# Peptides against a protein of PDB entry 6RO1, part 17

Target 1, 216 residues: chain A of PDB entry 6RO1
Amino acid sequence: LGKEIEEYIHKPKYCLPFLQPGRLVKVKNEGDDFGWGVVVNFSKKSNVKPNSGELDPLYVVEVLLRCSKESLKNSATEAAKPAKPDEKGEMQVVPVLVHLLSAISSVRLYIPKDLRPVDNRQSVLKSIQEVQKRFPDGIPLLDPIDDMGIQDQGLKKVIQKVEAFEHRMYSHPLHNDPNLETVYTLCEKKAQIAIDIKSAKRELKKARTVLQMDEL

## One batch from the design tools (peptide; aimed at target 1 V107)

Design b2_p13_7_s1 (made by RFdiffusion4, then SolubleMPNN; from b2_p13_7, 6 letters changed)
Fold by OpenDDE base, seed 1:
Structure b2_p13_7_s1 (fold): chain B 216 residues (1-216), chain A 13 residues (1-13)
Amino acid sequence: as target 1 above (216 residues)
Amino acid sequence: PFVLGKYELYKKP
């Protein structure tokens, strides 16, 4: 279900309008999870499919990522690797294929104009860590429907299945309680209130993240 | 720098 949503949001036709400098994004390459990084720039590369002659443009996003120090020594020949949990790592600008974006945040940071100095890159890590402290339940995501404007009926069906599954997970511990009917009406009201509070908190977080970023 | 991710380098025409 989460992976099925990722298959929509990482498509260039949907995500490119949101890949402005400073946008928080998650990057995952196969088994390598880089966590949250910051968009620096993006570029379109012209590619032609060898078998059809059709234009297949590649989109490359430059993302500030926390990388292992070892992966930086061979940066010309080897792929960047995420910093180990026990490692400090180093913030590097890594060119990333757009389909490796696993999440896009509503948060957009101010970034230094010159990212060549190590101190400027490490300052961005401090800013990411500060955002993570402000959002203990996780950095807020762009809503695929409300924020990204994705009209795809397949995505709407996936979201409905996720919501139904979440509702079923919250109801399942109550299936062994003989007072199920009174708890079910309270849980439906609490689930609807939790959806309404989650939507209202998303709108208030959208307004506050814009305002709190003007205070940083 | 090396681009992160596998892609088929379609030959530039």
Scores: peptide ipSAE 0.285, ipTM 0.729, DockQ to the pose 0.022
OpenDDE base, seeds 2, 3, 4, 5: peptide ipSAE 0.017, 0.028, 0.016, 0.024; ipTM 0.579, 0.650, 0.516, 0.624

Design b2_p13_7_s2 (made by RFdiffusion4, then SolubleMPNN; from b2_p13_7, 5 letters changed)
Fold by OpenDDE base, seed 3:
Structure b2_p13_7_s2 (fold): chain B 216 residues (1-216), chain A 13 residues (1-13)
Amino acid sequence: as target 1 above (216 residues)
Amino acid sequence: SFEIGKYELYKKP
């Protein structure tokens, strides 16, 4: 169910309007989880489907990601790898296919104009870490319906099923589903997404209230 | 400081 939501939000028709410079995004490529990075820019690449000759544009987003220093040595020929948990790593601008975006935050950072200096790139990591400290329940996500404007009835049904399952899970222990682990992992991911959306909306509301108070 | 757009929370340095 969380994966089903990801299948909607990573589609170019939905996510491209939100890929502004400074947008926080999560990047995951198979087993490689880069965690939270920052959008630098995006580009449209012309692609031709080999079997149909139809134009199928590829969208590439340049994301500032925490990379392993080992992967940077081979960066001319090999894809960047995420920094190990115990590694400091280095922030690098990595070209990422848009479908590898696993999450999009409501948070947008102001980033340095020149990301060529390592210190400027590393300053963005400090900013991400400060955001993470401000959001102990997780960095707030864009709401796929309310914020991203996704009108797809399939997504609405998925979200309704999540909310209904969360309500059932909290009201009645579903002890008897043999697919519990998969359903629980999906429901925990969805519960986390729903919590993150509610948290994001609350933080946006609080920040609007604070800004309104500072304007008074 | 944070600035709020329509659906966005901007973190200023």
Scores: peptide ipSAE 0.056, ipTM 0.668, DockQ to the pose 0.094
OpenDDE base, seeds 1, 2, 4, 5: peptide ipSAE 0.030, 0.016, 0.026, 0.027; ipTM 0.652, 0.514, 0.628, 0.629; seed 2 fails the geometry check

Design b2_p13_7_s3 (made by RFdiffusion4, then SolubleMPNN; from b2_p13_7, 6 letters changed)
Fold by OpenDDE base, seed 2:
Parts: sequence; structure tokens; C-alpha cells
Structure b2_p13_7_s3 (fold): chain B 216 residues (1-216), chain A 13 residues (1-13)
Amino acid sequence: as target 1 above (216 residues)
Amino acid sequence: SFEIGKYELYVKP
């Protein structure tokens, strides 16, 4: 169900309006999980489908990601790889196809205007890590309906199934279906996301109030 | 010190 939601969220029709500079996004490419990165910009590339001759525009988002240093040395020929868990890594701007975005946060960071210096890129990692500390249950996600405005009936049905599943799980904890655990974890994450969005909105309101108080 | 002003929540486009 989480994957089904992801299939809607990463569609250019829905996500492009939210791919502003500083937006936190998760990037996953097959087995490579980059975790949270920051949008720098996006571009539309013309692509021609080889079989139909139809123009299928490709959307590429430049995302500042934590990459392995090894992959960066070979960056002229090799795709960037995520930093290993025990590796410090280096923040690098990586061109990513929009469909590789696994999550979009409600959080936007202030990013340096010049990301060429390593120190400026690494400062963004520190900012991501600080946001993660503020959201121990996970960085808040955009709500696909309320925030992203997705009106697709298929998505609504998926969400209804998730909600019904959550309700059943809360009502009847005893069904140890192993498929239930994966969905449960996704549902708990979603419920936690909703709580985190509310908490984050409160913290933002407080932070804006504090910023306004410091400007007064 | 993490300046509170380093991030904002932008829910809308």
C-alpha cells in the first residue's frame, strides 16, 4: 500500500509543483537508498519513445544527496552511489529521474546559493541531520490529498484501504499476518506522519512566531 | 547552534 501511494506521488503531474529548491525528498534507485536529500532544481528533458515516436518528457531533479566518496572519484563514468552506513560520505548534486523519489517532505531547507564548495554542501547535510533530530519518528511527508491535491480515485481507494486496515489493526491486534506487518509499519508511519505534520505545523507556527518576535 | 530559521515547512506550492 505504501508502494502504491508512492506510485502516485512520484508522478510529475503531482510532484512537480512541490520540487522547489530546498524541498526534502527521499531518493531510492533499486537497491540504492540515498535517504533524505534536498532538491536543488528540476528540468524537463524531451524524450522520444522508441516504439511510438511519442514525446514522453523525462523530468530530472537535481538532488543534493549523501554519496560515497568512491563513487565520486569515478563520477565521470559511474553513477553516484549512496554513502555506506559507516561512511561519512560527501554531499553531491545528483541528477535523479523524478520517479526515483520515494518520498516528499513538507520541509524545505534554506540552501546555500553556491553549492560548488564542499563546505556549503556539507552544511546542508548538517541541516538535514538537525531536521531528523527534530523529527525522531521521521521527517514529515506531504499529504498526497490534502497537501499535494491528488484527486485520483485510485489513490483515494488505496488510502481508504490503508485507513480501514489501520482501523482493523487497532481494533483486532491479533492477526499476525506477515504481510500485515509490512502494511502495519507503513500505516504506523502514515499515522505518525499525520501526527508529525500536526506537530511540525505547530512547531513551524511557533518558529515563525519566534522569528517574528526576534524581528520585532 | 542550529538556527531555527534554516528550515521552513512549505505545505503549499
Scores: peptide ipSAE 0.168, ipTM 0.774, DockQ to the pose 0.339
OpenDDE base, seeds 1, 3, 4, 5: peptide ipSAE 0.028, 0.026, 0.035, 0.028; ipTM 0.673, 0.675, 0.698, 0.668

Design b2_p13_7_s4 (made by RFdiffusion4, then SolubleMPNN; from b2_p13_7, 4 letters changed)
Fold by OpenDDE base, seed 1:
Structure b2_p13_7_s4 (fold): chain B 216 residues (1-216), chain A 13 residues (1-13)
Amino acid sequence: as target 1 above (216 residues)
Amino acid sequence: EFEIGKYELYKKP
């Protein structure tokens, strides 16, 4: 459900109007969670699909992200990596493909005009941390319908399913159970195990299909 | 005084 919403909001046709300088965005890349960063700028790059010759414009957003210091030393050859949980890290402007935006906030920060000084970049991290303190339940998201104006019927159906799920979850008699956290943790673990089993079964089926082809 | 970076909520135009 959350991932299905993400598949709409990260599309350039929907998110570009909201990628103003100072917009809070969440960035994920292939298991690397950078968390919340701040939009600095965006650009459109001409891209030609090699197989169709179709012009598929690539959108790159420059996002100020908390990066590991180790990643910065290797920045000439390696992609930026997120700061470790226990690391201070350093705020860096990272070029990110727009489809790697996992969330867009309704919050927009004032940012320094010059982000070349480390202190100016680190001041933005302090501002993000202050926003997080003000929103203990999480940084507020742009509403895909009410704020972003997305009219897609598929998205409306996803949202209705989320709302119906949340309503059922909050109306459940266990919601007032002091063991609720334990039940939720068990449900999340069970859901994760079910995903992992489904993944492992798919891999095993692929491996068996390959083995069957080698035995033919 | 740590200048708490000012933030704004997105206002619909």
Scores: peptide ipSAE 0.031, ipTM 0.618, DockQ to the pose 0.612
OpenDDE base, seeds 2, 3, 4, 5: peptide ipSAE 0.017, 0.015, 0.015, 0.015; ipTM 0.515, 0.541, 0.505, 0.501

Design b2_p13_8 (made by RFdiffusion4)
Pose (drawn by RFdiffusion4):
Structure b2_p13_8 (pose): chain A 194 residues (1-46, 58-67, 79-216), chain P 13 residues (1-13)
Amino acid sequence: LGKEIEEYIHKPKYCLPFLQPGRLVKVKNEGDDFGWGVVVNFSKKSLYVVEVLLRCAAKPAKPDEKGEMQVVPVLVHLLSAISSVRLYIPKDLRPVDNRQSVLKSIQEVQKRFPDGIPLLDPIDDMGIQDQGLKKVIQKVEAFEHRMYSHPLHNDPNLETVYTLCEKKAQIAIDIKSAKRELKKARTVLQMDEL
Amino acid sequence: LVYRKGDIEIKVE
């Protein structure tokens, strides 16, 4: 569901109008993410590209690392979420100290909103009048309710058990696909003709 | 997920 919502938000017809300088954006590509960042501007490429400050062809910052902000161009279809907040940015972003200042400014925004950095309502704000997105948002609130209700959500060992579950779940996916092709390969093809 | 209507401007000093 989360990824499905992102696809609607990726549509440039819907998200480009809200990519004003200083907008907070979360970016993820093929798995790894850079946390949150701030946009500077955007233009066409070659698809659209926006230059965004992120925590880090570079890779994202690790959890233990304090991080160093760097501006990088990214494709628009790599934005996972867009916030209602537009934090002020310096005019000349070339200095390192200013880049750290922006990192500190967002650390203060995250504090002003411990419930989470507010996101744009894709319908009330972004204007996605598509009916499919309605049923998606409904399933999200319902499954989030199911998640926090699960006895395991609060358990500190949840991440330890969740990984063993993830591993055991992937092994099972292989067995399924492997058996699928086996049922096919083992099949005699010309028996219906006979 | 947390949703909020409208834009918020923030300047930090």

Design b2_p13_8_s1 (made by RFdiffusion4, then SolubleMPNN; from b2_p13_8, 5 letters changed)
Fold by OpenDDE base, seed 1:
Structure b2_p13_8_s1 (fold): chain B 216 residues (1-216), chain A 13 residues (1-13)
Amino acid sequence: as target 1 above (216 residues)
Amino acid sequence: MVFKKGLIEIKIE
């Protein structure tokens, strides 16, 4: 359900108006979770689709992200990597494709005008950490309906499902269990496994269907 | 999922 919401919010037609300098955004690139960073600016790049010749504009957002120092040493040719949990890391301005934004916060920070000095970039990390302290339940997200103004009926249905799920979860007798986080993690893992099994069964069914068609 | 309404500008000194 969270991933389904992400598919809407990272669309340029919805998110671009909210990519102002200082906006908190979460960046994920494949297996790399950079966590929360701060928008510096964005740009539109012309891209031509190789097969159709159609102009498909690429939107690149420059995001101040906590990166590993090791990745910075090779910065001339290699993509930045997220700082490890045990690493201090360094805040760097990283160009990110807009579809890699996994979340957009309602929070906008004041950022230094000059981000060339390391100290100015690191000050933004302190600011992010302070915001995280102020929001122990997580940095607040833009409401895709109320804040972002997305009117898509598919999204509304997803949100309704999330709300119904959350309501059921909070009404569950285990809600007051001190091990609730462990139970939820186990339930999420179980749910993911169930999805993976269902996906695998679908692929197996497709493969069998293809094999049956070849025997005809 | 905690959706917060509105835009929050935070100045951290």
Scores: peptide ipSAE 0.062, ipTM 0.724, DockQ to the pose 0.762
OpenDDE base, seeds 2, 3, 4, 5: peptide ipSAE 0.082, 0.020, 0.018, 0.026; ipTM 0.752, 0.516, 0.500, 0.552; seed 2 fails the geometry check

Design b2_p13_8_s2 (made by RFdiffusion4, then SolubleMPNN; from b2_p13_8, 4 letters changed)
Fold by OpenDDE base, seed 1:
Structure b2_p13_8_s2 (fold): chain B 216 residues (1-216), chain A 13 residues (1-13)
Amino acid sequence: as target 1 above (216 residues)
Amino acid sequence: MVYKKGLIEIKIE
């Protein structure tokens, strides 16, 4: 359900108005989770689809992210990597495709005007950490409906399902169980597996349907 | 999932 919401949020038509300098955003690139970073700016780049020649604009957001120092040494040719949990890392401005934004916060920080000095970039990390301390249950997210104004009925249905699930979870006798996080993680994994199975079954059914049509 | 309504501007001094 969280991934389904993400598919709406990272769409340029919805998120661009909220990508102001200082906006907290979460960045994930494949297996690399950069965690929370801060928007510096964004740009629209012209892209041409290779097959259709249609103009497909690419939106790139520059995000100040905590990167590994090792990745910075090879930064001329290699993509930035997130800092390891055990390392300090270094805050770097990284160009990120907008669809790699996994979350957008309602929080906007004041950032230094000049981010060229390392100290100014690292000060932003301290600010992020302070925000995280203020929100022990997690950095608050923009409401996709109320804040972002997304009117898509599919999203509304997803949100309703999330709310219903949360309500059921809070009403469950295990709500006060200290192992709730473990149970929740297991339930999330089970739910994800169920979604993946359902998706795979749909793809298999589509593939079979296509094969049956070709045999006809 | 904690959705907090509204824009929050935080100045960290």
Scores: peptide ipSAE 0.095, ipTM 0.767, DockQ to the pose 0.746
OpenDDE base, seeds 2, 3, 4, 5: peptide ipSAE 0.080, 0.024, 0.023, 0.024; ipTM 0.765, 0.505, 0.504, 0.517; seed 2 fails the geometry check

Design b2_p13_8_s3 (made by RFdiffusion4, then SolubleMPNN; from b2_p13_8, 5 letters changed)
Fold by OpenDDE base, seed 5:
Structure b2_p13_8_s3 (fold): chain B 216 residues (1-216), chain A 13 residues (1-13)
Amino acid sequence: as target 1 above (216 residues)
Amino acid sequence: MVFQKGLIEIKIE
């Protein structure tokens, strides 16, 4: 279900309006989890499909990612690799295909104008870490429907299934009540409450973030 | 292209 949601979110038609500089995004590539990075820029590249000659535009997002030092040495020939958990790593601007974005945050950071100096790139890592401290339950995600405005019925069905599943997981320990319809209505209400709690947590988080920004 | 505003903007000094 999570992967199905990702398949919608990473589509250029939905995500591009949110890929502004400073946006927190999560990058995954074939088993390599880079974790949270920061969008620097994006570009459209012309790609010609070899068999049809049809133009298939590729969207590349430049993302500041924490990379292993070993990958930096081989950067001329090899793809960047994520830093090991115990490794300090180095923040690098990595070109990433948009479909490799596994998550998009509601958080946008202010980033240095010049990212050529290592210190400026590493300062962004400190900023990400500070955001993670502020959000112990995880960095907040954009809501695909409410924030991103995705109207796809397939996505709505997936979200409904997730919400129903989450509600069932919470309700199953307490009430063996066989009435599935009441569970669905309670699932919708609890999904709405979870959305409202997420929105209230977002508002509280916005308020706390604004307050912390004023205290900083 | 019109970019959406960040819902949460954080300036970390």
Scores: peptide ipSAE 0.098, ipTM 0.742, DockQ to the pose 0.230
OpenDDE base, seeds 1, 2, 3, 4: peptide ipSAE 0.046, 0.206, 0.027, 0.076; ipTM 0.720, 0.797, 0.554, 0.734; seeds 2, 3, 4 fail the geometry check

Design b2_p13_8_s4 (made by RFdiffusion4, then SolubleMPNN; from b2_p13_8, 5 letters changed)
Fold by OpenDDE base, seed 1:
Structure b2_p13_8_s4 (fold): chain B 216 residues (1-216), chain A 13 residues (1-13)
Amino acid sequence: as target 1 above (216 residues)
Amino acid sequence: MVFKKGLIEIRVE
């Protein structure tokens, strides 16, 4: 459901009006989660589809992201990588395709005018961390309907499903159980075991079917 | 999923 919402919010027709300098955005590129960064600017690039010759504009957003120092040493040829949890990292302005934005915050930060100095870039990291402290339940997201104005009925249905799911979860008798995390972990383990059993049974059935075919 | 209404400008000094 979260991924389905993401498919709407990262569309240029919806998100571009909200990509102002200072906007908090979350960036994911394949297996690389950069976490929260800050929009610096965006640009439209002309792109031509290889087979149709149709113009398909690419939107690139420059985002200040926490990157690993190791990736920066090879930055001339390699894409930046996110900082490891155990490293300080360095804030760098990274060009990101708009569809790689996994979330857009309602929060907009004031950013230094000159981001060339390392200290100015690192100050933005401190600002992000301060925002995270202010929002212990997570940085607030733009409402795709109320804030972004998305009128797509498909999205509305997804949101309704999310709300219904959340309502059911919060209405669950165990919601206020201090051992809820333990119960959930046990339930997840049980669910995984059930999946593994079903998989094993399917493999066994396939093996038996193959053996039966060889006996025929 | 916590959706917050509105645009929030935060100046972190």
Scores: peptide ipSAE 0.093, ipTM 0.751, DockQ to the pose 0.750
OpenDDE base, seeds 2, 3, 4, 5: peptide ipSAE 0.098, 0.022, 0.053, 0.061; ipTM 0.770, 0.546, 0.742, 0.739; seeds 2, 3, 5 fail the geometry check

## One batch from the design tools (peptide; aimed at target 1 P17 R108 Y110)

Design b2_p14_1 (made by RFdiffusion4)
Pose (drawn by RFdiffusion4):
Structure b2_p14_1 (pose): chain A 194 residues (1-46, 58-67, 79-216), chain P 14 residues (1-14)
Amino acid sequence: LGKEIEEYIHKPKYCLPFLQPGRLVKVKNEGDDFGWGVVVNFSKKSLYVVEVLLRCAAKPAKPDEKGEMQVVPVLVHLLSAISSVRLYIPKDLRPVDNRQSVLKSIQEVQKRFPDGIPLLDPIDDMGIQDQGLKKVIQKVEAFEHRMYSHPLHNDPNLETVYTLCEKKAQIAIDIKSAKRELKKARTVLQMDEL
Amino acid sequence: SVNPEEATIDVPLP
């Protein structure tokens, strides 16, 4: 569901109007993410590209690392979430100290909102009047309710058990696909003709 | 019609 919501938000017809300088954006590509960042401007490429400060062809910052902000151009279809907040940015972003200042500014925004950095309502704000998105958002609130209600959500060992479950779940996916092709390969093809 | 400025929360520099 989360990825499905992102696809609606990826549509440039809907998200480009809200990419004003200083807008907080979360970016993820093929798995790894850079946390949150701030946009500077956007333009066409070659698809659209926006230049965003992120924590880090570079890779994202690790959890233990304090991080160093760097501006990088990214494709618009790599934005996972868009916030209601537009934090102020310096005019000349060339200095390193200013880049660190922005990292500290967002650390303060995250504090002003411990419930999470507010996101744009894709309907009330972004204008996505598509009916499919309605049923998606409904399933999200319902499944989030199911998640926090699960006895394991609070358990500190949840991440330890969740990984063993993820591993066991992937092995099972292989067995399924492997058996699928086996049932096909093992099949005699011309028996119906006969 | 969509007005992006109405859906914006400004945060100044410290």

Design b2_p14_1_s1 (made by RFdiffusion4, then SolubleMPNN; from b2_p14_1, 7 letters changed)
Fold by OpenDDE base, seed 4:
Structure b2_p14_1_s1 (fold): chain B 216 residues (1-216), chain A 14 residues (1-14)
Amino acid sequence: as target 1 above (216 residues)
Amino acid sequence: MIDPEKYTIYVPAP
């Protein structure tokens, strides 16, 4: 279900407006999880579909990612690799296809104008780590419906399934109550409470971030 | 109309 949501949010038609400089994004390339990085910029590249001759524009986002030092030595020929758990790594600007974005945060960082110096790139890692400390329950995500304005019925169905699944996990198996309608209304109320809790947690996270900004 | 800034949280540099 999470992966099904990712299939919507990484579509250029939805995510491009949110790929402003400083936006926190999560990057995953197959088996390589880079975790949270920071958008530097994006570009549109002309591409032609090999089978149809149709113009299929590719969108490339430059993201500051924590990369292994080993991968940087081979960066002329090989794709960057994420830093190993026991490795400090180095922040690098990596060109990433937009469909490799697994998450988009509501958070934007102020980034240095010049990212050529290593120290400037590493300062952004410190900022990401500070954000992670501020959000112990995880970095806040843009809501695909409310924040990103995705109106796709397929996504709405996925969200409804997630909400129903979350409800079923927290509802004891009411194996014995024949009144499915009362269970559905309780499910809707609990889903609404879960939405309200999620909304309240978002507002609390926003308020906490604003309060922490006022303390800085 | 989608506002890309409406729900954005700005975090200052440390």
Scores: peptide ipSAE 0.313, ipTM 0.879, DockQ to the pose 0.639
OpenDDE base, seeds 1, 2, 3, 5: peptide ipSAE 0.232, 0.230, 0.178, 0.298; ipTM 0.841, 0.842, 0.816, 0.875

Design b2_p14_1_s2 (made by RFdiffusion4, then SolubleMPNN; from b2_p14_1, 6 letters changed)
Fold by OpenDDE base, seed 5:
Structure b2_p14_1_s2 (fold): chain B 216 residues (1-216), chain A 14 residues (1-14)
Amino acid sequence: as target 1 above (216 residues)
Amino acid sequence: MIDPEKYTIYVPLP
């Protein structure tokens, strides 16, 4: 169910308007989880499929990601690898295919105008860490229906199934179904998304109120 | 009309 929502969100027709500079996005490439990064820019590349002559436009987003320092030494030939949990890593601008975006946040950071200096890139990591600290339950996501305006009935059915499942989990006392752990991990990730949207709307209201209160 | 700014939280640089 989380993956099914992801399949809608990462579609260029839905996500491109939200890929502004400073937007927080989550990047996953196969087995590599980069976690949260920051959009720097996006570009449309014309890809000609060799067999059909159909112009399948590839959308590439430049994302500032926390990369392994070891991967950077081989960066001329190897794809960037995510920083290890215990590694400091280095923030690098990585070209990412838009379909590798697993989540899009309601949060947008101010980014330095010049990202060539390492210190400027690392300042953005501090901003991400501060956002993560402010949102202990998780970085707030854009609502795919309310915020992103996705009208797809397939997505609405997926969300309704999630909401109905969450409602069942809260309304039924924990019967010891051994499948609860696998469902809990999937539903914790998805309930975390829905709680994060509700928390984000509350925190957005608070943060707008705090930004308005700091301007008063 | 989709407003990409309507629900955006802006966070300043530290």
Scores: peptide ipSAE 0.297, ipTM 0.886, DockQ to the pose 0.628
OpenDDE base, seeds 1, 2, 3, 4: peptide ipSAE 0.216, 0.201, 0.201, 0.239; ipTM 0.851, 0.850, 0.846, 0.861

Design b2_p14_1_s3 (made by RFdiffusion4, then SolubleMPNN; from b2_p14_1, 7 letters changed)
Fold by OpenDDE base, seed 5:
Structure b2_p14_1_s3 (fold): chain B 216 residues (1-216), chain A 14 residues (1-14)
Amino acid sequence: as target 1 above (216 residues)
Amino acid sequence: MIDPEKFTIYVPAP
């Protein structure tokens, strides 16, 4: 169900308006999870399908991602790799196909105008880490329906199934159905994401109220 | 009309 939602939100027709500079996005490429990065810019590339002559426009987003230092040495020929858990890594601007965006946050960062200096890129990592500290349950996501305006009936059905499942989980604590564990791990991640969005929207309302109160 | 600023949280740089 999480992956099914991702299949909607990563579509250019839905996500492009939200890919402003500073937007937090989560990037995954096959087995490589880069985690949270920051949008720098995006571009439309004309792609011609070699066999059909059909114009299939590719959208490329430049994202500041935490990359392994090893992958940077080979950056001329090899795709960037995510930093290892125990590695500091380095923040790099990586061109990413828009369909590799697995999540879009309601959070936007103020980013340095010049991202050529390593220190300026690493300052953005500090900002991401600060956001993660402020949102211990997880970085808040844009709601695909209410925030992103996705009207697709398939997505609405997926969301309704998730909500109905969450409601059933909270209302029926006692059914140890063994098939629940795999669904629970996916739904705990989603329920955690939804609780995190709701808690994060509340903590944001508090933090925005605090930031507005500190500006008052 | 989609508002891309709806529920956007701005976090200052440290």
Scores: peptide ipSAE 0.438, ipTM 0.905, DockQ to the pose 0.591
OpenDDE base, seeds 1, 2, 3, 4: peptide ipSAE 0.224, 0.327, 0.305, 0.417; ipTM 0.832, 0.885, 0.860, 0.899; seed 2 fails the geometry check

Design b2_p14_1_s4 (made by RFdiffusion4, then SolubleMPNN; from b2_p14_1, 5 letters changed)
Fold by OpenDDE base, seed 2:
Structure b2_p14_1_s4 (fold): chain B 216 residues (1-216), chain A 14 residues (1-14)
Amino acid sequence: as target 1 above (216 residues)
Amino acid sequence: SIDPEKFTIDVPAP
């Protein structure tokens, strides 16, 4: 379910309009979880499928990510690695394939125009950490339907299944489904998405109200 | 205070 939702949101036809500079995105590459980063820009690369000769455009998003300092020493040839939990790391602009975006936030940061200085990149990490402090239950996600406008009936069915499962979980303790943990983690992600959007809309309303108060 | 100059919740219309 959450992975199935991810398969929709990372499709270029749905996510590209939301990949503006400053957008918070979560990046995961196989075993490498970079966590939350910030979109810098994106580009379309022409790719030719080796077997069909069909043009399969690759979308690459440059994301400012917290990387291991060890991975930066060989930066010309080695793929960036995420910073270890206990490592400070360094914020680096990493080219990421759009399908590696595991989440897209409703939050958009102001970013420095010049990200070449380390201090400017590290300032963005401080901004991410401030957002995380503001959202202790998790950084708010874009709603795939309401915010991203995804009309796909497959996604609607996935969402209906999640909602029906959540409703069943609340109405009947599903004690014995061995798939429960997988479905729980997915339902929690969706429930968290809905809560986070509601929280984000509230905080946006507060922030706009604060901006109006500072203008008064 | 949330520094509104640092981040916004922006949901652009498609």
Scores: peptide ipSAE 0.035, ipTM 0.658, DockQ to the pose 0.119
OpenDDE base, seeds 1, 3, 4, 5: peptide ipSAE 0.011, 0.009, 0.030, 0.030; ipTM 0.538, 0.497, 0.656, 0.654

